# Peptides against a protein of PDB entry 2V3S: the designs that were tried, part 58

Target 1, 95 residues: chain A of PDB entry 2V3S
Amino acid sequence: PISLVLRLRNSKKELNDIRFEFTPGRDTAEGVSQELISAGLVDGRDLVIVAANLQKIVEEPQSNRSVTFKLASGVEGSDIPDDGKLIGFAQLSIS

## One batch from the design tools (peptide; made by RFdiffusion4, then SolubleMPNN)

Design b2_p19_8_s3 (from b2_p19_8, 12 letters changed)
Fold by OpenDDE base, seed 4:
Formats: sequence, C-alpha cells, structure tokens
Structure b2_p19_8_s3 (fold): chain B 95 residues (1-95), chain A 19 residues (1-19)
Amino acid sequence: as target 1 above (95 residues)
Amino acid sequence: SEARREKLKELQKKLGPAA
C-alpha cells in the first residue's frame, strides 16, 4: 500500500498530519476521501478536491511526492488562503 | 476499509475537528 500524509489545519488553525494507507486496485480516491470526511478529518465541501488530488498522487506516487491544493472550505473563510502556510490549502504527500 | 475507518476515527478524537 501507499503510505500517505494529509497535512491540514484543524479548527484551531493548528497543522495536523493525518496518516493513512491507500491500496491501488482496492481503494478508490473518492472512497478514501469519503472516509476522511466521515471521520471528521476533512470538510464535506472538500470531497471533490481531496479526491482529485488523492487520485493524482496515487496514480503516480513516484512523480507526485507532494501535492498542495486549495480547499473549497477555505475560499470564503476569514483568513486569506496561503499555500505556503497551508491556510485554505491542504497537502498530500507520500510518507 | 473498516481498519482505516476506525484508525481515522480514533485520530479524529485525538486531533479534534478539522476545517
């Protein structure tokens, strides 16, 4: 399986690393993303973007060691989105 | 995956809600 880390700020704006595995052929990007949402680790509004980027990283994990993407949930937040600080952005990386 | 689901749920309890 592919060992992944989703780096995402929590409600207190603290960065958290969420570690999980993805097995190609058994798992789907959307399915795992739904599990992340169901666990309360990802905002439901971010299903599409998380799934898309999860798919990107797992299809070419050797080339896509890290992907940073803009969250739908962060677009209209009080803080200005910043990919460097992962404000309104999340990051998936190969563990 | 029940294993992943349970692990993620436990992690959620530890880390708290995410944005």
Scores: peptide ipSAE 0.313, ipTM 0.825, DockQ to the pose 0.900
Fold by OpenDDE base, seed 1:
Structure b2_p19_8_s3 (fold): chain B 95 residues (1-95), chain A 19 residues (1-19)
Amino acid sequence: as target 1 above (95 residues)
Amino acid sequence: SEARREKLKELQKKLGPAA
């Protein structure tokens, strides 16, 4: 399996590393993304973007060591989105 | 999987409120 880390700010704006495994051929990007949402770790509005980027990183984990993407849930927040600070952005990386 | 979900939920509790 592929060991991944999702770095994402929680409701207190604290950065957290969420570690999970992905097994190609058994797991699907959308399925795992839905599990992240069901666990309360990802906003439901971010299903599409998380799944898309999860798919990207797991299809070529050797070349895509890290992907940073804009969250739909962060667009209408009070804070200005910033990919460097992961405000309104999340990051998936290979552990 | 249920196993993954369980682990993730436990982690969520440990880390506090999630986004």
Scores: peptide ipSAE 0.318, ipTM 0.824, DockQ to the pose 0.788
Fold by OpenDDE base, seed 3:
Structure b2_p19_8_s3 (fold): chain B 95 residues (1-95), chain A 19 residues (1-19)
Amino acid sequence: as target 1 above (95 residues)
Amino acid sequence: SEARREKLKELQKKLGPAA
């Protein structure tokens, strides 16, 4: 399986790392993203963008070591989005 | 799955303010 880390800020604006495994051919990007939402780790509004970027990193994990993407939930937040500080952005990386 | 859901929560790690 592929070992991944999802880095994003919680409701208290604290950075957190969420570790999980992905097995190609058994897991789907859509399914795992739904599990992240069900665990309360990802906002439901971010299903599409998380699934798209999860698919991108697992299709070629040796070349796509890290991806940073804009969250739909961050657009309506009080803070201005910033990819460097992961404000309104999340990052997926190979562990 | 419920098994992965629980594992996901257990593996969550808080990072420092300047991570």
Scores: peptide ipSAE 0.329, ipTM 0.819, DockQ to the pose 0.227
Fold by OpenDDE base, seed 5:
Structure b2_p19_8_s3 (fold): chain B 95 residues (1-95), chain A 19 residues (1-19)
Amino acid sequence: as target 1 above (95 residues)
Amino acid sequence: SEARREKLKELQKKLGPAA
């Protein structure tokens, strides 16, 4: 299985690392993304973008070691989006 | 799965606002 880390800010704006495994041929990007949402770790509005980037990283994990992407849930927030601080952005990486 | 859901919560690590 592929060991992954999803880094993003919680409701208190604290950075958190969420670790999980992905098994190609058994798991799907959309399925695992739905589980992240069900666990309350990802906003439901971010299903599409999380699934797309999860798919990208698991397709070629040796080439795509890290991907940072803009969250749909962060666009209308009061804080200005910042990929360096992961404000309105999340990051997936191979652990 | 429920197993993955519980593990996801348990493995969550706080880095702090300045990390």
Scores: peptide ipSAE 0.316, ipTM 0.819, DockQ to the pose 0.239

Design b2_p19_8_s4 (from b2_p19_8, 13 letters changed)
Fold by OpenDDE base, seed 1:
Structure b2_p19_8_s4 (fold): chain B 95 residues (1-95), chain A 19 residues (1-19)
Amino acid sequence: as target 1 above (95 residues)
Amino acid sequence: MEERRQRLKELREKLGPAA
């Protein structure tokens, strides 16, 4: 399986890492994303963007070692989105 | 449901401060 880390800020704006595995041929990007949402780790509004970027990284994990993407849940927040600080952004990476 | 519940629990256990 592919070992991944999803880095994103929680409701207290603290940066956290979520470690999980993805097995090509068994798992789907949308399925795993739904599990992350069901576990309360990802905002439900971010299903599409998380799934899209998860698909991107797992299709070529050696080439796409890290992807950073804008969260739908962060757009309407009071803080200005910033990919460098992962404000309104999340990051998927190969661990 | 138990399998799913356990899987979700495991995901939560893999949450931690960013390294």
Scores: peptide ipSAE 0.471, ipTM 0.889, DockQ to the pose 0.246
Fold by OpenDDE base, seed 3:
Structure b2_p19_8_s4 (fold): chain B 95 residues (1-95), chain A 19 residues (1-19)
Amino acid sequence: as target 1 above (95 residues)
Amino acid sequence: MEERRQRLKELREKLGPAA
């Protein structure tokens, strides 16, 4: 399986890491993303963008070691999105 | 179901401060 880390800020703006595995041929990007949402770790509004980037990293993990993407849940927040600070952005990386 | 509940619990246990 592929060991991954999802880095994103919680409601208190604290940066956290979520560790999880992805098994090609058994798991799907959408399915795992739905599990993350169900566990309360990802905002439901971010299903599409998380699934898309998860698919990108697992389809070619040797080339895509890290991907940073804008969250739908962060666009209309009080803070201005910033990919460097992961404000309104999340990051997926190979562990 | 219990199996799903357990999987969700395990995901939460893998949450921590960014390293």
Scores: peptide ipSAE 0.473, ipTM 0.889, DockQ to the pose 0.231
Fold by OpenDDE base, seed 2:
Structure b2_p19_8_s4 (fold): chain B 95 residues (1-95), chain A 19 residues (1-19)
Amino acid sequence: as target 1 above (95 residues)
Amino acid sequence: MEERRQRLKELREKLGPAA
């Protein structure tokens, strides 16, 4: 399995890491993303973008060691999105 | 359902401050 970390800010704007595994052939990017949402770890509005980037990283984990992407849930927030600070952005990385 | 609840619990257990 591929060991991954999803880094994103919580409602208190605190940066957190979520560790999880992805097993190619068993798991799907959308399925895992849905579980993350169901666990309350990802905003439901971010299903598409999380799944897309999860797919990207797991299809070539050796090349895509880290991907940072804009969250739909962060677009209309009070803070201006910033990929460097992961404000309105999340990051997936191979652990 | 129990398996799902367990998976969700495990995911929550793997949440922590960014390292």
Scores: peptide ipSAE 0.469, ipTM 0.889, DockQ to the pose 0.236
Fold by OpenDDE base, seed 5:
Structure b2_p19_8_s4 (fold): chain B 95 residues (1-95), chain A 19 residues (1-19)
Amino acid sequence: as target 1 above (95 residues)
Amino acid sequence: MEERRQRLKELREKLGPAA
């Protein structure tokens, strides 16, 4: 399995890491993303973007060691999105 | 349903402060 870390800020603006595994052929990007949402770890509005980027990283894990993407849930926030600070952005990386 | 609930619980257990 591929060991991944999803780094994103919670409602308290604290930066957290979510560790999870992805098994090619068993798991799907959308399925795992839905699990993350169901567990309350990802905002439901971010299903599409998380799934898309999860797919990107798992399709070429040796090449895509890290992907940073803009969250739909962060667009309407009071803070200005910033990929460097992961404000309104999340990051998936190979553990 | 129980299996799913357990999977979600385990997933939550892998949440922590960014390293």
Scores: peptide ipSAE 0.468, ipTM 0.888, DockQ to the pose 0.242

## One batch from the design tools (peptide; made by RFdiffusion4, then SolubleMPNN)

Design b2_p20_1_s1 (from b2_p20_1, 9 letters changed)
Fold by OpenDDE base, seed 2:
Structure b2_p20_1_s1 (fold): chain B 95 residues (1-95), chain A 20 residues (1-20)
Amino acid sequence: as target 1 above (95 residues)
Amino acid sequence: SPLLETTEEVKEAAEALLNR
């Protein structure tokens, strides 16, 4: 399995690392993303973008060691999105 | 701001869900 970390800010604007595994052939990017949402770890509005980037990182984990992407849930927030600070952005990385 | 890692309880719950 591929060990991954999803780094994103919680409702208190604190950075959290969500560690999980992805098993190619058993798991799907969308399925795992849905589980993250169901667990309250990801906003439901971010299903598409999380799944897309999860797919990207797991399809070539040797080359895609880290991906940072804009969250749909962050667009309407009060803070200006910033990928460096992960404001309105999340990061997936290989653990 | 400090980087916060989820508690083991939350991680275990998340992992359990992901393994379903």
Scores: peptide ipSAE 0.034, ipTM 0.607, DockQ to the pose 0.168
Fold by OpenDDE base, seed 1:
Structure b2_p20_1_s1 (fold): chain B 95 residues (1-95), chain A 20 residues (1-20)
Amino acid sequence: as target 1 above (95 residues)
Amino acid sequence: SPLLETTEEVKEAAEALLNR
């Protein structure tokens, strides 16, 4: 399995590293993303973007060691998105 | 609203519930 870390801010705006595994051939990007949402770890509005980037990183984990992407849930609110501070952005990395 | 923390100031680590 591929060991991954999803770094993003929780509802308290605190950075969290969410560690999980992805097994090619068994898991699907959408399925794992849905589980993250069901666990309350990812906003439901971010299903598409999380799944897309999860697919990207697991396709070539040796080349795509880290991907940072804009969250759909982050475009709303008063905070200005910032990829460097992961405000309105999340990061997937190979552990 | 609480102040936003930088990546260098605060981070937490946790296993995702799907790993259970």
Scores: peptide ipSAE 0.026, ipTM 0.570, DockQ to the pose 0.151
Fold by OpenDDE base, seed 4:
Structure b2_p20_1_s1 (fold): chain B 95 residues (1-95), chain A 20 residues (1-20)
Amino acid sequence: as target 1 above (95 residues)
Amino acid sequence: SPLLETTEEVKEAAEALLNR
């Protein structure tokens, strides 16, 4: 399995690393993303973007060691999006 | 590359329990 870390800010704006595994051929990007949402770890509005980037990283984990992407849930937030600070952005990486 | 945290940032690590 591929060991991954999803780094994103929680409701208190604290950075959290969510660690999980992805097994190609068994798991799907959308399925795992839905599980992350069901666990309360990801905002439901971010299903599409998380799944898309999860798919990207698991397709080529050696080439895509880290991907940072804008969250749909962060677009209308009070804070200005900033990928360097992961404000309105999340990061997937290979652990 | 992983984002490096500053001394003013709080970082937590958690295992995702996906029950699959």
Scores: peptide ipSAE 0.028, ipTM 0.587, DockQ to the pose 0.118
Fold by OpenDDE base, seed 3:
Structure b2_p20_1_s1 (fold): chain B 95 residues (1-95), chain A 20 residues (1-20)
Amino acid sequence: as target 1 above (95 residues)
Amino acid sequence: SPLLETTEEVKEAAEALLNR
């Protein structure tokens, strides 16, 4: 399996590293993303963007070691989005 | 990443619930 880390801020704006595995041929990007949402780890509005970037990494983990992407849930937040600080952005990387 | 951490930042690491 591929060991992954999803780094994003929680409701208290604290950075959290969420570690999980992805098994090619068994798991799907959308399925795993749905589980992350069901567990309350990802906002439901971010299903599409998380799944898309998860798919990108697992397709070529040797080339795509890390991806940073804008969250739909962060667009209308009180804080100005900033990819360097992961405000309104999340980072997915190979562990 | 060290670049994402500041003195005021709190970083937590957790295993995703889906792995339980």
Scores: peptide ipSAE 0.027, ipTM 0.578, DockQ to the pose 0.119

Design b2_p20_1_s2 (from b2_p20_1, 8 letters changed)
Fold by OpenDDE base, seed 2:
Structure b2_p20_1_s2 (fold): chain B 95 residues (1-95), chain A 20 residues (1-20)
Amino acid sequence: as target 1 above (95 residues)
Amino acid sequence: SPLLETSEEVQAAADALLNR
């Protein structure tokens, strides 16, 4: 299995690392993303972008050690998006 | 670098759904 870390800010704007495993051939990017949403860890509006980037990193985990992507939920937020601070952005990385 | 925090509660939720 691939050990991953999802780093993103919660509703209180606190950065959290969420660790989980992805097993190729058993798990799907969309399925795992839906579970993250069901757990309240990801905003439902971000299903597409999270799934796309999760797919990207699990396809070539050795080449894609980290991917940072813009959240749909952050576009209309009051804070200016900032990939360095992960404001309106989330990050997936190989643990 | 921004302050990084981890939560046992958050991780437990992830484990329950993603790592079972």
Scores: peptide ipSAE 0.098, ipTM 0.670, DockQ to the pose 0.232
Fold by OpenDDE base, seed 3:
Structure b2_p20_1_s2 (fold): chain B 95 residues (1-95), chain A 20 residues (1-20)
Amino acid sequence: as target 1 above (95 residues)
Amino acid sequence: SPLLETSEEVQAAADALLNR
């Protein structure tokens, strides 16, 4: 399986690293994303963007070691989105 | 490898759903 880390801020704006595995042929990007949402780790509004980027990284993990993407849940927040600080952005990376 | 340590509670929730 592919060992992944999802880095994103919680409701208190604190950065967390969430570790999980992805097994090609058994897991799907959308399925895993749904589970992340069910666990309360990802906002439901971010299903599409998380699934798309998870798919990207597991397709070619050697070429896509890390992907940073804008969250739909972050656009209407009080803080200005910033990919460097992961404000309104999340990051998926190979562990 | 993760650079930041997530709370045990959060990681336990992830493990239960994603790594079972």
Scores: peptide ipSAE 0.095, ipTM 0.690, DockQ to the pose 0.196
Fold by OpenDDE base, seed 4:
Structure b2_p20_1_s2 (fold): chain B 95 residues (1-95), chain A 20 residues (1-20)
Amino acid sequence: as target 1 above (95 residues)
Amino acid sequence: SPLLETSEEVQAAADALLNR
């Protein structure tokens, strides 16, 4: 399995690292993303973007060691999105 | 299904690692 870390800010604007595994051929990007949402770790509005980037990283994990992406849930927030600070952005990386 | 930590465990680990 591929060991992954999802880094994103919680409602208190604190960075959290969410660790999980992805097994190619058994897991799907959308399925795992739905599980992350069901666990309360990802906002439901971010299903599509999380799944797309999860797919990107797991299809070439040696080349895509880290991917950063804009969250739908962060677009209408008060803070200006910033990928470097992961404000309105999340990051998936290989553990 | 993927191997996921519980939200409680993950949150505790994240707090300890990144917020302290």
Scores: peptide ipSAE 0.043, ipTM 0.664, DockQ to the pose 0.084
Fold by OpenDDE base, seed 5:
Structure b2_p20_1_s2 (fold): chain B 95 residues (1-95), chain A 20 residues (1-20)
Amino acid sequence: as target 1 above (95 residues)
Amino acid sequence: SPLLETSEEVQAAADALLNR
């Protein structure tokens, strides 16, 4: 299995790391993303972007060690998006 | 599928890990 970390800010704007595993051939990017949403860890509006980037990192984990992407849920927020501070952005990385 | 913890449990673990 591939050990992953999803780094994103919670509702209090605090940075958190979410650790989880992905098993190729058994798990799907969209399926795991749905579970993250069901657990309240990811906004439902971010299903597509999280699944796309999860697929990217698991298909070639040796080449794609980290991916940072803009959240759909952050576009209409009051804070100015900032990838360096992960404001309106999230990051997936190989553990 | 991965066995994800509840929101509260994962939040507590994440807080301890990054925010202390």
Scores: peptide ipSAE 0.038, ipTM 0.646, DockQ to the pose 0.091

Design b2_p20_1_s3 (from b2_p20_1, 6 letters changed)
Fold by OpenDDE base, seed 5:
Structure b2_p20_1_s3 (fold): chain B 95 residues (1-95), chain A 20 residues (1-20)
Amino acid sequence: as target 1 above (95 residues)
Amino acid sequence: GPLLETSEEVAEAAAALAAR
């Protein structure tokens, strides 16, 4: 399986690395994203963007070592989005 | 995007996902 890390801020605005595995041919990007949401680790509003970027990284993990993307849940917040600080952004990477 | 370096403030969390 592919070992992945999803880096994003929790409700206390603290950065966390969420580690999980993806098995090509068994798992789907949407399925794993739904599991992350069901576990309370990802906001449900971010299903589409997380699934899209998860698909991107797992289809070519040798080339796509890291992807940073804007969260739908972040556009409504009071903080200015910043990909360097992962404010309103999340990062998915190969562990 | 760029791969960020881990900092002392970053916490690690492991998730138990649905049986797959």
Scores: peptide ipSAE 0.032, ipTM 0.635, DockQ to the pose 0.106
Fold by OpenDDE base, seed 4:
Structure b2_p20_1_s3 (fold): chain B 95 residues (1-95), chain A 20 residues (1-20)
Amino acid sequence: as target 1 above (95 residues)
Amino acid sequence: GPLLETSEEVAEAAAALAAR
């Protein structure tokens, strides 16, 4: 399986590294994303963007070692989005 | 893109997800 880390801020604005595995041919990007949401690790509003970027990284993990993307859950907040600080953004990477 | 460097704010969470 592919070992991944999803880095994003929690409700207290603290950075968390969420580690999980993806097995090609068994798992789907949407399915794993839904499990992350069900576990309370990802906001449900971010299903589409997390799944899209998870698909991107697992289809070519040798080339896509890290992807940073804007969260839907972050656009309505008062904080100005910042990809460098992962404010309103999350990062998926190969562990 | 590059991986964000670790900081004192980073907390690791390894979750056991549903069997799949």
Scores: peptide ipSAE 0.031, ipTM 0.641, DockQ to the pose 0.107
Fold by OpenDDE base, seed 2:
Structure b2_p20_1_s3 (fold): chain B 95 residues (1-95), chain A 20 residues (1-20)
Amino acid sequence: as target 1 above (95 residues)
Amino acid sequence: GPLLETSEEVAEAAAALAAR
């Protein structure tokens, strides 16, 4: 399996690393993303963008060691999105 | 950069997810 880390801010705006595995042929990007949402780890509004970027990283994990992407849930937030600070952004990386 | 530790709540949820 591919060991991944999802880094994003929680409701208290604190950075958290969420570790999970992706097994090609068993898991799908959308399925795992839905599980992250069901676990309360990802906002439901971010299903599409998380799934798209998860698919990207698991397709070529040796080339795509890290991907940072804009969250739909962050667009309407009070804070200005910032990819460097992961405000309104999340990061997926290979563990 | 280095990995950060999760909060207790997130760690618990992540563990449940990992055990799916």
Scores: peptide ipSAE 0.057, ipTM 0.659, DockQ to the pose 0.234
Fold by OpenDDE base, seed 1:
Structure b2_p20_1_s3 (fold): chain B 95 residues (1-95), chain A 20 residues (1-20)
Amino acid sequence: as target 1 above (95 residues)
Amino acid sequence: GPLLETSEEVAEAAAALAAR
C-alpha cells in the first residue's frame, strides 16, 4: 500500500499530520476521503477537493510526492487563506 | 510541491479508518 500523510489544521487551528494507507485497486480516493470525514479528520465540505487530490497523488506516487490544495471549508473562515501556512489549505504527501 | 518543514506546532495522528 501507499503510505500517505495529510497535513491540515484541526478545529483549534493546530497543524496535524494524519497518516493513512491507500491500496490501489482496492481503495478509491472518494471512499478513503469519506472515511477521513467519518473519523472527524476532514470537514465534510472538503470531500470533492480531498478526493481529487488524493486521486492525483496515488495515480503517480513516484512523481507526485506532495500536493497542496485549497479547502472548501477554509474559504469563508475568519483567517485569510495561506498555502504556506496551510490556512484554508491542506497538503497531501507520500511518507 | 515541497513539503513543509516539521515544527513544534505539528501534531501526529494516525487515521482510524474502516477495515479494508
Scores: peptide ipSAE 0.031, ipTM 0.640, DockQ to the pose 0.105

Design b2_p20_1_s4 (from b2_p20_1 with P1A G14A E15A R16A)
Fold by OpenDDE base, seed 5:
Structure b2_p20_1_s4 (fold): chain B 95 residues (1-95), chain A 20 residues (1-20)
Amino acid sequence: as target 1 above (95 residues)
Amino acid sequence: APLLATSEEVAAAAAALAAR
């Protein structure tokens, strides 16, 4: 399995590292993203962008070690998005 | 509504996926 970390801010604006595994052939990017949402770890508005970037990493994990992407939930918030501080952005990386 | 300024750096906390 591929060991991954999703880094993003919680409702208190604190950075959290969410650790999980992805097994090619058993798991799907959309399925795992839906699990993250069901667990309350990801905003439901971010399903599409999280699944797309998760798919990008797991299809070529040796080449795609880290991906930072803009959240749909971030553009609907009051803070100005900033990829360096992960405000309105999240980061997926290989553990 | 007005936009807020960028936040200062916050130390990371760790959590594991428990949905599976």
Scores: peptide ipSAE 0.025, ipTM 0.568, DockQ to the pose 0.106
Fold by OpenDDE base, seed 4:
Structure b2_p20_1_s4 (fold): chain B 95 residues (1-95), chain A 20 residues (1-20)
Amino acid sequence: as target 1 above (95 residues)
Amino acid sequence: APLLATSEEVAAAAAALAAR
């Protein structure tokens, strides 16, 4: 399996690393993204963008070691989005 | 600003997704 880390800020604006595994042929990007939402770890509004970037990284994990992307949930927040500080952005990386 | 990249910069403990 591929060991991954999703880094993003929680409701208290604290940076958290969410660790999980992805098994090609068994798991799908959409399915794992739904699990992250069901666990309360990802906002439901971010399903599409998380799934798209998860698919990208698991297709070529040796080439795509890290991807950073804008969250839909971050656009509606009061804080100004900033990719360097992961405000309104999240990062997926290979563990 | 440069992107955060180290575990030392994480403000809270890691969370784990249970095995499926």
Scores: peptide ipSAE 0.026, ipTM 0.618, DockQ to the pose 0.086
Fold by OpenDDE base, seed 2:
Structure b2_p20_1_s4 (fold): chain B 95 residues (1-95), chain A 20 residues (1-20)
Amino acid sequence: as target 1 above (95 residues)
Amino acid sequence: APLLATSEEVAAAAAALAAR
């Protein structure tokens, strides 16, 4: 399995790492993304973007060690999106 | 397309998503 870390800010705007595994052939990007949402770890509005980037990293984990992407949930937030600070952005990386 | 970037070190506690 691929050991991954999803880094994003919680409701208190604190950076958290969410560790999980992805097994190619058993797991799907959309399925795991739904699990993250069901666990309250990802906003439901971010299903599509999380799944798309999860798919990208797991299909080429040796080339895509880390991907940072804009969250749909962050677009209408009070803070200006900033990829460097992961404000309105999240990051998936290989553990 | 996704951006390849580094982030600051996490200060808060980490969470683990158990096997599904």
Scores: peptide ipSAE 0.026, ipTM 0.623, DockQ to the pose 0.094
Fold by OpenDDE base, seed 1:
Structure b2_p20_1_s4 (fold): chain B 95 residues (1-95), chain A 20 residues (1-20)
Amino acid sequence: as target 1 above (95 residues)
Amino acid sequence: APLLATSEEVAAAAAALAAR
């Protein structure tokens, strides 16, 4: 399996790392993303963007060691999105 | 509008995806 870390801010705006595994052929990017949402770790509005970037990193994990992407849930917030601070952005990386 | 306070450091505690 591929060991991954999802870095993003929680409801208290604290930066957390969420570790999980992805097994090609068994798991799908959308399925794992739905599990993250069900666990309360990802906002449901971010299903599409998380799944798309999860797919990107697991298809070429040796080349795509890290991907940072804009969250749909961050667009409507009062805070200005900032990829460097992961405000309105999340990061997936290979553990 | 000014930004709300956010953490600048990665939290020491990490979470694992449940039921995986």
Scores: peptide ipSAE 0.025, ipTM 0.593, DockQ to the pose 0.140

